Peptides against a protein of PDB entry 4QMF. Designs and how they scored, part 75

Target 1, 175 residues: chain A of PDB entry 4QMF
Amino acid sequence: ESSFMTLFPKYRESYLKTIWNDVTRALDKHNIACVLDLVEGSMTVKTTRKTYDPAIILKARDLIKLLARSVPFPQAVKILQDDMACDVIKIGNFVTNKERFVKRRQRLVGPNGNTLKALELLTKCYILVQGNTVSAMGPFKGLKEVRRVVEDCMKNIHPIYHIKELMIKRELAKR

## One batch from the design tools (peptide; made by RFdiffusion4, then SolubleMPNN)

Design b2_p18_3_s2 (from b2_p18_3, 7 letters changed)
Fold by OpenDDE base, seed 3:
Structure b2_p18_3_s2 (fold): chain B 175 residues (1-175), chain A 18 residues (1-18)
Amino acid sequence: as target 1 above (175 residues)
Amino acid sequence: DELDKELDKLSEEILEES
């Protein structure tokens, strides 16, 4: 039997409590057990004797990882679907200067979140920028593109270059 | 900066096309 645990920050506790029944129901369909530990501040998923697909535990692991990083349940639960992948990109270690970090992170999001929304459309991914991480969900190809744009942005490579490239690729794909 | 402004315009165009 396999088990995975992730810690979550205190500010997520209230939300996780409200949606945990939904998490349980979603995982029950796959005979994956789950535990929310409010004392430790952890989520655990584990296979049971009734788990048919052993690979689903890895998706369950990803589910709690996403939930811990502020991805809302209606989006995070999609990770249990076939062909849906995710990536949690750590962005807090690229820049030591806090102001520079904030500036580059904001550049990735853009005014009114327009840049991020555009990137989501171009890559067919969901993207959430929260704190020192960027969570993304979608096809592997799209996720690879997202990681490149995100990391390069934190390395002071302006996202506009990647956005233009993705636009060209999209236009070519329409043919 | 200038690139930020261009990116915002480009982003809006992408969103409007969707």
Scores: peptide ipSAE 0.709, ipTM 0.965, DockQ to the pose 0.970
Fold by OpenDDE base, seed 4:
Order: C-alpha cells, then structure tokens, then sequence
Structure b2_p18_3_s2 (fold): chain B 175 residues (1-175), chain A 18 residues (1-18)
C-alpha cells in the first residue's frame, strides 16, 4: 500500500475542515482513504485493498498538495481526472528582497488579475498565485509554459515577452 | 514601468477576444 502526506499552514485549517467531507467522498469513489490531522496540521491519502487503479494515489497526492496551497476544492478535485495535471511552483526563493519579490509577483498577476487571466487563457490552465507558490492545473504543455513564465518573471524577465510568444503559438495552432 | 502598461493593455485585449 502507498500513502502520501502533506502539511498545511494554520490559516487553511478552517477551510479544510469545511470541505473535508467532500474530499473524502471524492476519494471514496476511487477507494482511496484520507485523513485530516488537525493536531499535526496534515492531510494524508492512502491506498486500500479495494483501490483498483494504483496510479490514482498519485493524483490523490496532488489533490492534497493543491489544497494545502489554497486551491479551492471544486478546482483541486479536478486533478483526479485523467487528462488533468498540476504543478506547484515555488517562487519565494528567486528574490531575497521582499519588496522586489512583491513587485515581481504582482507583475505576474497584473492589474485586476488581467495578466494572470490572460496567461490562463493562453495556456488553458488554472493558475493561482498564493504566498510563495503558484499552483497551476491543466494540460502538460500548458503547465510547462506557465512554469516558464512564472519563474522568468521572478528572474526579472518581463512576462510580456512570453505572452507575445504564446499569442503567436496560439494563432499557429488555430491554423 | 512602460512594459507593465503594455502588458496590461495586451492582457485586456486577449481577454476581450475570448
């Protein structure tokens, strides 16, 4: 049997308590067991004797990883679908200066979240910027693009260059 | 900066086309 555990920050506790029955129900369909430990501040997923697809445990692992990074359950649960992948991009260590970090992170989001929404559209991904991480869900190709844009932005490569490139690629794909 | 403004404009354009 296989199991995976992830820790979550204290501020997520209330929300996770609220949706945990939904998590349990979703995973029960795949005969994956799960545990929310409020003392430790952890989520655990585990295969059971009735687990049919051994690969589903990896998706369950990703589910709790996404939930720990503030992805809402209705979105995070989509990771259990075969055609859905995810990525959690750590952005907190690219810049030591806090103000510079905040500025670059904000640049990624843009006014009213427009840049992020545009990036979501271009990559066909869901993207959430929260704290020191960016969580993304979508097709593998799109996720690679998201990671590139996000990391480069934190490296002070302006997102506009990548957005323009993605626009061109999108147009070519429509032909 | 200037690129930030251009990016915002471009982003809005992308969103409007959707």
Amino acid sequence: as target 1 above (175 residues)
Amino acid sequence: DELDKELDKLSEEILEES
Scores: peptide ipSAE 0.713, ipTM 0.966, DockQ to the pose 0.959
Fold by OpenDDE base, seed 1:
Structure b2_p18_3_s2 (fold): chain B 175 residues (1-175), chain A 18 residues (1-18)
Amino acid sequence: as target 1 above (175 residues)
Amino acid sequence: DELDKELDKLSEEILEES
């Protein structure tokens, strides 16, 4: 039997309570058990004797990881699909100065979220910037590109250089 | 900064194209 647990911040508790029945239903289809512990502030997923696909537990692990990082359920549950991968990028340790951190994080998002939306289109990924993490879902190639842009941005390399590069690659792919 | 403004314009173009 395999089991995985993740902690979630207090501000996610109310939301997680509201969607947990949906989480349970989604995982039940794969005979994966799950537990929401409001005292500890944790989510747990575990295989059962009826679990047929042993690999699905790893996707369930990723599901609760994404939920803990503020990804909404309708998006996070897509991780259970075979062709969907995810990445949780820790961005809080690149800059010691809080103001610099906020500035670089905001640069990644852009006005009205335009930069982030553009990056999503170029990489064919879902991207959520929240707190000290960036959560991404999509194909491995796109995820690799997202991580590069995100980490470089936090290292004070402006996203515009990567966006231009991705645009060129997209144009070449249309030919 | 200037690059931020350029990036925003470029992002809008990408969004409009889609």
Scores: peptide ipSAE 0.711, ipTM 0.965, DockQ to the pose 0.972
Fold by OpenDDE base, seed 5:
Structure b2_p18_3_s2 (fold): chain B 175 residues (1-175), chain A 18 residues (1-18)
Amino acid sequence: as target 1 above (175 residues)
Amino acid sequence: DELDKELDKLSEEILEES
C-alpha cells in the first residue's frame, strides 16, 4: 500500500471542506481512500486492497497537490485522466526583492489575464498563477513550454520572445 | 515598458483568432 500527504495553507480550508465529498467520490471510483485533516491542515490519499491500478495513486497525489495550490476541483480532478499531466512550478525563489517578484509574476498574467490566456491556448494547457507557485495541467510538451516561459520570466526574460516563438510553431503546424 | 505593451497586443490577437 502507498500513501501521500500534502499540506495546504489555511486560506484553502473553507473551500476544501466544501468540495471534499466530491473529492472522496472521485477517488472512490478508483478505490483510493482519502482524508482531510483540518487540525494539521493536510490532505492524504492511500491505496486500498481494492485498488486495481497501482499507478493511480500517483495521480491522486497530484490531485491533492493541485488542490493545495488553489486549483479548482472541476479542473484538478481532470488529472485522474490518463492523458493529463501536471506541473507545480515554484517561482518564489528566483527573486528576493518583493517588488521585483510581484512585477515579474504580474507580467506572466498580463492585463486582464490576456498573456496567461494566450499562453494557455498556445500550449494547450490550463495555467494558474497563485502565490509562490504556478500550477499547470495539459500535455507533456505543453507543460515543458509553460515551465520554460514561467521560469524565464522570473529570470527577467520577457515572455514576448517565447510567445512569438510559439506562434510561429503553431503556424508551421497548420501547414 | 514597451515590450509589455507589445505583448498585450499580441496576446489580444491570439485570443481573437481563437
Scores: peptide ipSAE 0.708, ipTM 0.965, DockQ to the pose 0.978

Design b2_p18_3_s3 (from b2_p18_3, 7 letters changed)
Fold by OpenDDE base, seed 3:
Structure b2_p18_3_s3 (fold): chain B 175 residues (1-175), chain A 18 residues (1-18)
Amino acid sequence: as target 1 above (175 residues)
Amino acid sequence: DELDEELDKLSREILEES
């Protein structure tokens, strides 16, 4: 029997309560049990005697990790699909200056989120920038690209260079 | 800066062609 637990911040409690029945239903299909502990502020997933696929517990672990980082349920639940992977990129430790951090984070998002949406299309990933983390979901290749763009942006390498490169790669892939 | 404006323009173009 395997079990994984993740803590979530207090501000997520109301939302998690709202969608927890949906989480339970999604995991029940795989015979994975789950618990929302409002006192501790934690989510737990665990295998049961009826769990057939042992690998699904790792995806369940990723599900609660994503939910803890503000990914909405309709998107986060897609992690249970075989072809879907995820990454949580910590961006808060690249820059000590708060203003510099905010500027670089905003540069990644862009006006009206245009830059982030463009990056999502180019990498075939979902990307959410929240606080000190960037959550991404998609194919492994795309996730690798996202992490590079995100981390480089926080290292003061402008995203435009990577976006141009990804555009070229996309055009080549159409051949 | 200038690169930010260029990036936004490029991003919008990518979104429009999709």
Scores: peptide ipSAE 0.735, ipTM 0.968, DockQ to the pose 0.957
Fold by OpenDDE base, seed 1:
Structure b2_p18_3_s3 (fold): chain B 175 residues (1-175), chain A 18 residues (1-18)
Amino acid sequence: as target 1 above (175 residues)
Amino acid sequence: DELDEELDKLSREILEES
């Protein structure tokens, strides 16, 4: 048997309670068991005797990791698809000053979320900026690009340089 | 800063083309 557990913040509890039946149903299709522990504030996934694909447990692990980082269930559950990967990027340790952190994080998002949406299109990824983490879902190539842009942004390298580069790459790929 | 404004304009253009 294989088992994985992740902790979630208190503010996420109400939502997780609401969608947990859906989580259970999604994982049941793969014969993966799951437990929501409201006392500890944890989610657990584990294989069962009926689990056919041993690799699916790793995707289940990623599912609960994404849910813990505020990714909504309809998006997070897509991680169970074979062609979908994810990355959780920790951004809270790049800057010691809180105001600088907030500014750089906001720069990544942009007014009305325009910058983030543009980056999503260019990388073919889903991206969620929440708290001290950035969660991304998509192809490996796109995820690599997202991580570069996100980390560089927190290192005070403006996203515009990467966005322009990605735009050029996209245009070249259309030829 | 000025780069932020340029980035927003560029982002909106990307979104409109999609």
Scores: peptide ipSAE 0.738, ipTM 0.968, DockQ to the pose 0.969
Fold by OpenDDE base, seed 2:
Structure b2_p18_3_s3 (fold): chain B 175 residues (1-175), chain A 18 residues (1-18)
Amino acid sequence: as target 1 above (175 residues)
Amino acid sequence: DELDEELDKLSREILEES
């Protein structure tokens, strides 16, 4: 038996309660058991004797990890698909100054989220910036690009340089 | 920041063409 647990912040509790039946149903298709512990503030997934694919537990682990970081269920559940990967990028430790952190994080998002949306299109990823983490879902190639842009941004390398590079790559791929 | 403005403009262009 394999199991994984993820803690979630208190502000996420109400949402998780509302979608937990959907989580259960999605995991039941793979014979993965799950538990929502509201006292501890944790989610647990585990294999059962009926689990056919032992590797699916790793995707279930990623599912609860994404849910804990505010990714909505309709998006997070896509992680169970074979062709979908994810990454949770911790950005809170790159800068000690709070104001500098906030500015760099906001720069990644951009006005009206335009920068983030553009990055999503260029990398073919879903990207969510929440608190001290950036959650991304998509192909491995795209995820690698996202992590580079995100971390560099927190290191004070302006995203515009990466965006321009990705644009060039996209244009070249169309030819 | 000048680069911020340029980035936003570029981002909007990407969104429009997609």
Scores: peptide ipSAE 0.737, ipTM 0.968, DockQ to the pose 0.972
Fold by OpenDDE base, seed 5:
Formats: structure tokens, sequence, C-alpha cells
Structure b2_p18_3_s3 (fold): chain B 175 residues (1-175), chain A 18 residues (1-18)
């Protein structure tokens, strides 16, 4: 039997307590057990003797990973669907200067989140920028595109070049 | 900067078309 654990920051504790019953119910459908440890600040998922699909534990692992990175439950729980994948992109190590980091991260989001929303549409992904990570959910192809844009942005390659490229690809796909 | 402004414009256009 398999088990996975992830730590979460203190500021997520209140929210996780609020939605943990929902997490439990969602995982119960797959006979996956879960534990919220408020002392350690961890979430654990584990298979049981009744777990039918052994691969579902990997999706459960991804679920708690996403929740730890501030993805809200109604979105994160979609990871349990067969056609849904996710990626957690660490962005904090690309730039040593804090001010530069903040600037590049904000550039990825854009005014009123417009850039991020546009990127979501172009890649058919959900994207959340939080702290030192970017969480994304969607098809593998879209996730690959998201990671490229995000990492390049942190490397000071302006997102506009990728957005234009994705726009062209979308237009070609419509024909 | 100038590219930021252009990016925002493009982003809004994408959002409006969807």
Amino acid sequence: as target 1 above (175 residues)
Amino acid sequence: DELDEELDKLSREILEES
C-alpha cells in the first residue's frame, strides 16, 4: 500500500480545516484515506485494502500538493479526473533580487490579471500564481506551454512573445 | 514599459473574443 504526505504553510491551516471534510468525501469515493495533521502542518493520503485503482493514489498526492499551494478545493479536486493533469512550478530560484522577482512575477499576472487569464484561455489551463510557486491544471500540452511562459518570464523573456505565438497556434487550429 | 502595455492590450483582446 502507498502513502504520500505534503507540508503546508501555517497561513493555509484555517482554510484546510474548513474544507477537509470535502476532501475526505472526495477521496472516499476512491477508497483513499486521508489525514490532516494540524500539529505537524501536513496532509497525508494513503491507499486502503479497498482501493480499486492503484493509480488514483498519485492523483490524491497531486490533490494535497495543490491544496498546499493555495489552490482552492473546487478547482484542486478536479485533479481526480482522468483527463486532468497538474504542475507546480517553482519560480523563487530564478532571480536573486527580490524586487526583480516581484516585478517579473507581476508581469506574468498583468494588470487586473489579464495576462494570466489570457494565458489560461490560450493553454486551456487553470493557473494560480502564489508566493514562490505557480500552480497549473489542464492538459499536458497546455501545461508544457504554461511552464515555458512562466519560466521564461522569470528569466526576463517577456510573455508577449509567447502570447503571440500561442495566438497564432490557436488561429491555425481553428482552420 | 512599452511591451507591458502592448501585452495588456493583447490580453484584453483575447479575453473579449472569448
Scores: peptide ipSAE 0.734, ipTM 0.968, DockQ to the pose 0.975

Design b2_p18_3_s4 (from b2_p18_3, 8 letters changed)
Fold by OpenDDE base, seed 2:
Structure b2_p18_3_s4 (fold): chain B 175 residues (1-175), chain A 18 residues (1-18)
Amino acid sequence: as target 1 above (175 residues)
Amino acid sequence: DKLDEELNKLSEEILKES
């Protein structure tokens, strides 16, 4: 029997309450049990004796991890698909200076979120920047690219270099 | 930052192409 638990911040509580029945229903299809603990502020997923696919528990773990980091349920639940992977990139420890952190994080997002949206298209990923983490969902190779751009940005390597590289790769792939 | 402006312009172009 396998189980995983993740904590969520208080500001997510109301949302998680509203979608928890949907979470339960989605996981029931795989005979994965789940618990929302509002006192502790945690989500738990666990296998049951009826769980057929032993690997699905890892995807369930990822689901609650994504939900805890503000990914909306309609997007997060896609992690249960076999062809979908995710990554939660911690960005808060790259820079000690608060102002520098904010500036670099904003650079990653760009005006009106344009940079992030462009990066999503180029990598075929969903990307959400929230607080000290960047959550991404998509194909593994795309996720690798996202992590590279995100971490490099926090290391003061401007995203433009990676964006240009990805643009070239995309154009070549169209041929 | 000029690179920021260039990046934004480039990003907008990518979005338009999609």
Scores: peptide ipSAE 0.730, ipTM 0.968, DockQ to the pose 0.970
Fold by OpenDDE base, seed 5:
Structure b2_p18_3_s4 (fold): chain B 175 residues (1-175), chain A 18 residues (1-18)
Amino acid sequence: as target 1 above (175 residues)
Amino acid sequence: DKLDEELNKLSEEILKES
């Protein structure tokens, strides 16, 4: 049997309580057990004797990881699909200056979220920027591009260069 | 800055084309 635990910040407690029955139901379909510990502030997933696919526990691990980082359940639960991968990118350690960090993080999002939405379309990924992490879901190739853009942005490499590159690649793919 | 403005315009174009 395998088990994974993820801590979540206090501000997620109320939401997680409201959707936990849905989490339980989704994981029950795969015979994965789960526990929400409000005292510790943790989520746990665990294989059971009825778990058929031993690899599904890794996707369950990813599910609670995504939920801990503010991904809504209707989106996060898609990680249980075979064709979906995810990445949680830590961005808080690239810059020590708070103002510089906020500026670069905001640059990644853009006015009205336009930059992030454009990046989502170009990479065919879902992307959520929250706190010190960026959560992404989608195909592996797209996730690699997202990580590159995100980390480079935090390193003060402007996203416009990557966006232009991705646009060119998209146009070439249409030919 | 200048690049931020250009990026926003480019992003809007991408969104309109989709």
Scores: peptide ipSAE 0.725, ipTM 0.967, DockQ to the pose 0.980
Fold by OpenDDE base, seed 1:
Structure b2_p18_3_s4 (fold): chain B 175 residues (1-175), chain A 18 residues (1-18)
Amino acid sequence: as target 1 above (175 residues)
Amino acid sequence: DKLDEELNKLSEEILKES
């Protein structure tokens, strides 16, 4: 039997309570058990004797990881699909100065989220910037591109250079 | 800065194209 647990911040508790029945239902289809512990502030997923696909537990692990990082359930649950991968990028340790951190994080998002939305389109990924992490879901190729842009941005390399590169690649792919 | 403004304009173009 395999089991995975992740902690979640207090501000996610109310939301997680509201959607946990949906989480349970989604995982029940794969005979994966799950537990929401409001005292500890944790989510747990575990295989059962009826679990048929042993690999699905790893996707369940990723599901609760994404939920803990503020990804909404309708998006996070897509991780259970075979063709969907995810990445949680820690961005809080690249800059020691809080103001610089906020500035670089905001640069990644852009006005009205335009930069992030553009990056999503170019990489065919879902991207959520929240707190000290960036959560991404999509194909492996796109995820690799997202991580590069995100980490470089936190290292003070402006996203515009990567966006232009991705645009060129997109145009070449249309031919 | 100037690069931020350029990036925003470029992003808006990408969004309109989609």
Scores: peptide ipSAE 0.729, ipTM 0.968, DockQ to the pose 0.974
Fold by OpenDDE base, seed 3:
Structure b2_p18_3_s4 (fold): chain B 175 residues (1-175), chain A 18 residues (1-18)
Amino acid sequence: as target 1 above (175 residues)
Amino acid sequence: DKLDEELNKLSEEILKES
């Protein structure tokens, strides 16, 4: 039997409590057990004797990882679907200067979140920028593109270059 | 800066096309 645990920050506790029944129901369909520990501040998923697909535990692991990083349940639960992958990109260690970090992170998001929304459309991914991490969900190809744009942005490579490239690729794919 | 403004305009165009 396999088990995975992730810690979550205190500010997520209230939300996780409200949606945990939904998490349980979603995982029950796959005979994956789950535990929310409010004292430790952790989520645990584990296979049971009734778990049919042993690989689903890895998706369950990803589910709690996403939830811990502020991805809302209606989106995070999609990770249990086939062909849906995710990536949690740590962005807090690229820049030591806090102001520079904030500036580059904001550049990735853009005014009114326009840049991020555009990137989501171009890559067919969901993207959430929260704190020192960027959570993304979608096809592997799209996720690879997202990681490149995100990391390069934190390395002071302006996202516009990647956006233009992705636009060209999209236009070519329409043919 | 200039690139930020261009990126925003481009992003808005992408969003309008969707």
Scores: peptide ipSAE 0.727, ipTM 0.967, DockQ to the pose 0.970

Design b2_p18_4_s1 (from b2_p18_4, 9 letters changed)
Fold by OpenDDE base, seed 2:
Structure b2_p18_4_s1 (fold): chain B 175 residues (1-175), chain A 18 residues (1-18)
Amino acid sequence: as target 1 above (175 residues)
Amino acid sequence: DRLDEELEKLSNEILKEA
């Protein structure tokens, strides 16, 4: 049997309890078992003897990873689709200065989240900035672009340069 | 920051076109 476990922060517990039946139902379609451990603060997914597609366990792993990082279930569950991939980008270790970190993270998000929304459109990805991580879902090409923009932003390369580049690429693709 | 302002304008443009 193959199994994967992820820990989740305490503040996520109430939400996870609320949606866990939905998680179970979604995974049952693939004969993947799952467990929510409220004492440990963990989620576990595992294959069963009835699991037909052995690769689906990796997607289940990604599902609980996304849920642990505050991605809402209706979005996170899309990871079970064959054409969907995800990435969890750790951004907390790029800058030691807290104020600098906060400023760069805010720059990535932008006023009213508009920078992030723009980036989502350009990359055809879902993007969520939460704490010290950025969670993204979408096509691999888009995910690669997102990671580049996010990491560069934390390295003090302004997102505007990448946004302009992506805009140009999008316009060219329409022709 | 000048670049922040430009990014805001550009982002708004992208959102408007979508």
Scores: peptide ipSAE 0.710, ipTM 0.965, DockQ to the pose 0.973
Fold by OpenDDE base, seed 3:
Structure b2_p18_4_s1 (fold): chain B 175 residues (1-175), chain A 18 residues (1-18)
Amino acid sequence: as target 1 above (175 residues)
Amino acid sequence: DRLDEELEKLSNEILKEA
């Protein structure tokens, strides 16, 4: 049997309590057991004797990872689908200066989140910027593009260059 | 920043097409 555990911050506890029955129901369909430990502040998923797909435990691991990083359940649960992948990009270690970090992170998000929304459309991904991480869900190709844009932005390469490139690629793909 | 302004315009265009 395989098991995975992830810690979550205290501020996430109330939300996780609210949706945990939904998490349990979603994982029960795959015979994956799960535990919410409010004392430790952890989520655990594990295979059972009835688990028929050994690969689903890895998706369950990704589910709790996404939930811990503030991805809402209705979006996070999509990770259990075969065609859905995810990536958690750590962005907090690219810049030592806090003000510079905040500025670059905000540049990625854009006014009213419009830059991020545009990037989501171009890559066919869901993207959430929270704290020191960026969570993304979508096809592998799109995820690779997201990681490139995100990391380059934190390295002070302006997102506009990648957005323009992705726009061109999108137009070509329509043909 | 000039590039920020250009990106905002471009993003808005992308969103309008969606």
Scores: peptide ipSAE 0.704, ipTM 0.964, DockQ to the pose 0.962
Fold by OpenDDE base, seed 1:
Structure b2_p18_4_s1 (fold): chain B 175 residues (1-175), chain A 18 residues (1-18)
Amino acid sequence: as target 1 above (175 residues)
Amino acid sequence: DRLDEELEKLSNEILKEA
């Protein structure tokens, strides 16, 4: 039997309570058990005797990790699909100055989130910037690109350079 | 800065083409 647990911040508690029945239902299809502990502020997933695919527990682990990082359930649950991968990128440790951190994070998002949306299209990923983490879901190639852009942005390398590169790659792929 | 402005324009173009 395999089990994984993740902690979630207090501000996510209300939301997680509202969607937990849906989480349970989604995982029940795979005979994965789950527990929401409101006292500890944790989510747990575990295999059962009826779990057919032992690898699904790793996806369940990723599901609760994504939920803890503010990814909404309708998006996060897609991680249970075979062709979907995810990455949680910690961005809070690249800059010590709070103002610089906020500025670089905002640069990644862009006005009205348009930079982030553009990056999503170019990488075929879902991307959520929240707090000190960036959560991404999509193909491995796209995830690798997202991580590079995100980390470089926090290292003060402007996203425009990567966006232009990705645009060129996309155009070349259409030929 | 100037790069932020250029990125905004470029992002908008990408979104319009989608």
Scores: peptide ipSAE 0.708, ipTM 0.965, DockQ to the pose 0.977
Fold by OpenDDE base, seed 5:
Structure b2_p18_4_s1 (fold): chain B 175 residues (1-175), chain A 18 residues (1-18)
Amino acid sequence: as target 1 above (175 residues)
Amino acid sequence: DRLDEELEKLSNEILKEA
């Protein structure tokens, strides 16, 4: 039987406690067991003897990974759908200067989050920027595009170049 | 930043069309 564990930061504890019954219920539909350990600060998912789909444990692993990175449950639980994939992009190691890091991260988000919202529409993904990670959910093609934009932004390549490229691709797809 | 301003305009256009 397979098991996966993910640690979560202390500030996430209160939220996870409030939604854990929902997590349990969602995973129970697939006969996946789960445990929230408040002492260790961890979430665990594991297959049971009744698990009929051995691959679902990987999606459960992704679920707790997303929850640990501040993705809300109503969004994170969509990872259990067959057509949904996710990516957690670590952005904290691209820049050594803290001020530069903050500036580039903010550029990715944009005023009122409009840049991020535009990117979500163009890639058909959900995107959440939190701390040193960017969490994304959507089709594999879209996720690949998101990762490119995010990492390039942290490398000081302005998002506008990728946004224009994605817009052109979208227009071509409409024809 | 000129590019920031252009990106804002472009983002708004994308959002309006959605």
Scores: peptide ipSAE 0.704, ipTM 0.964, DockQ to the pose 0.980

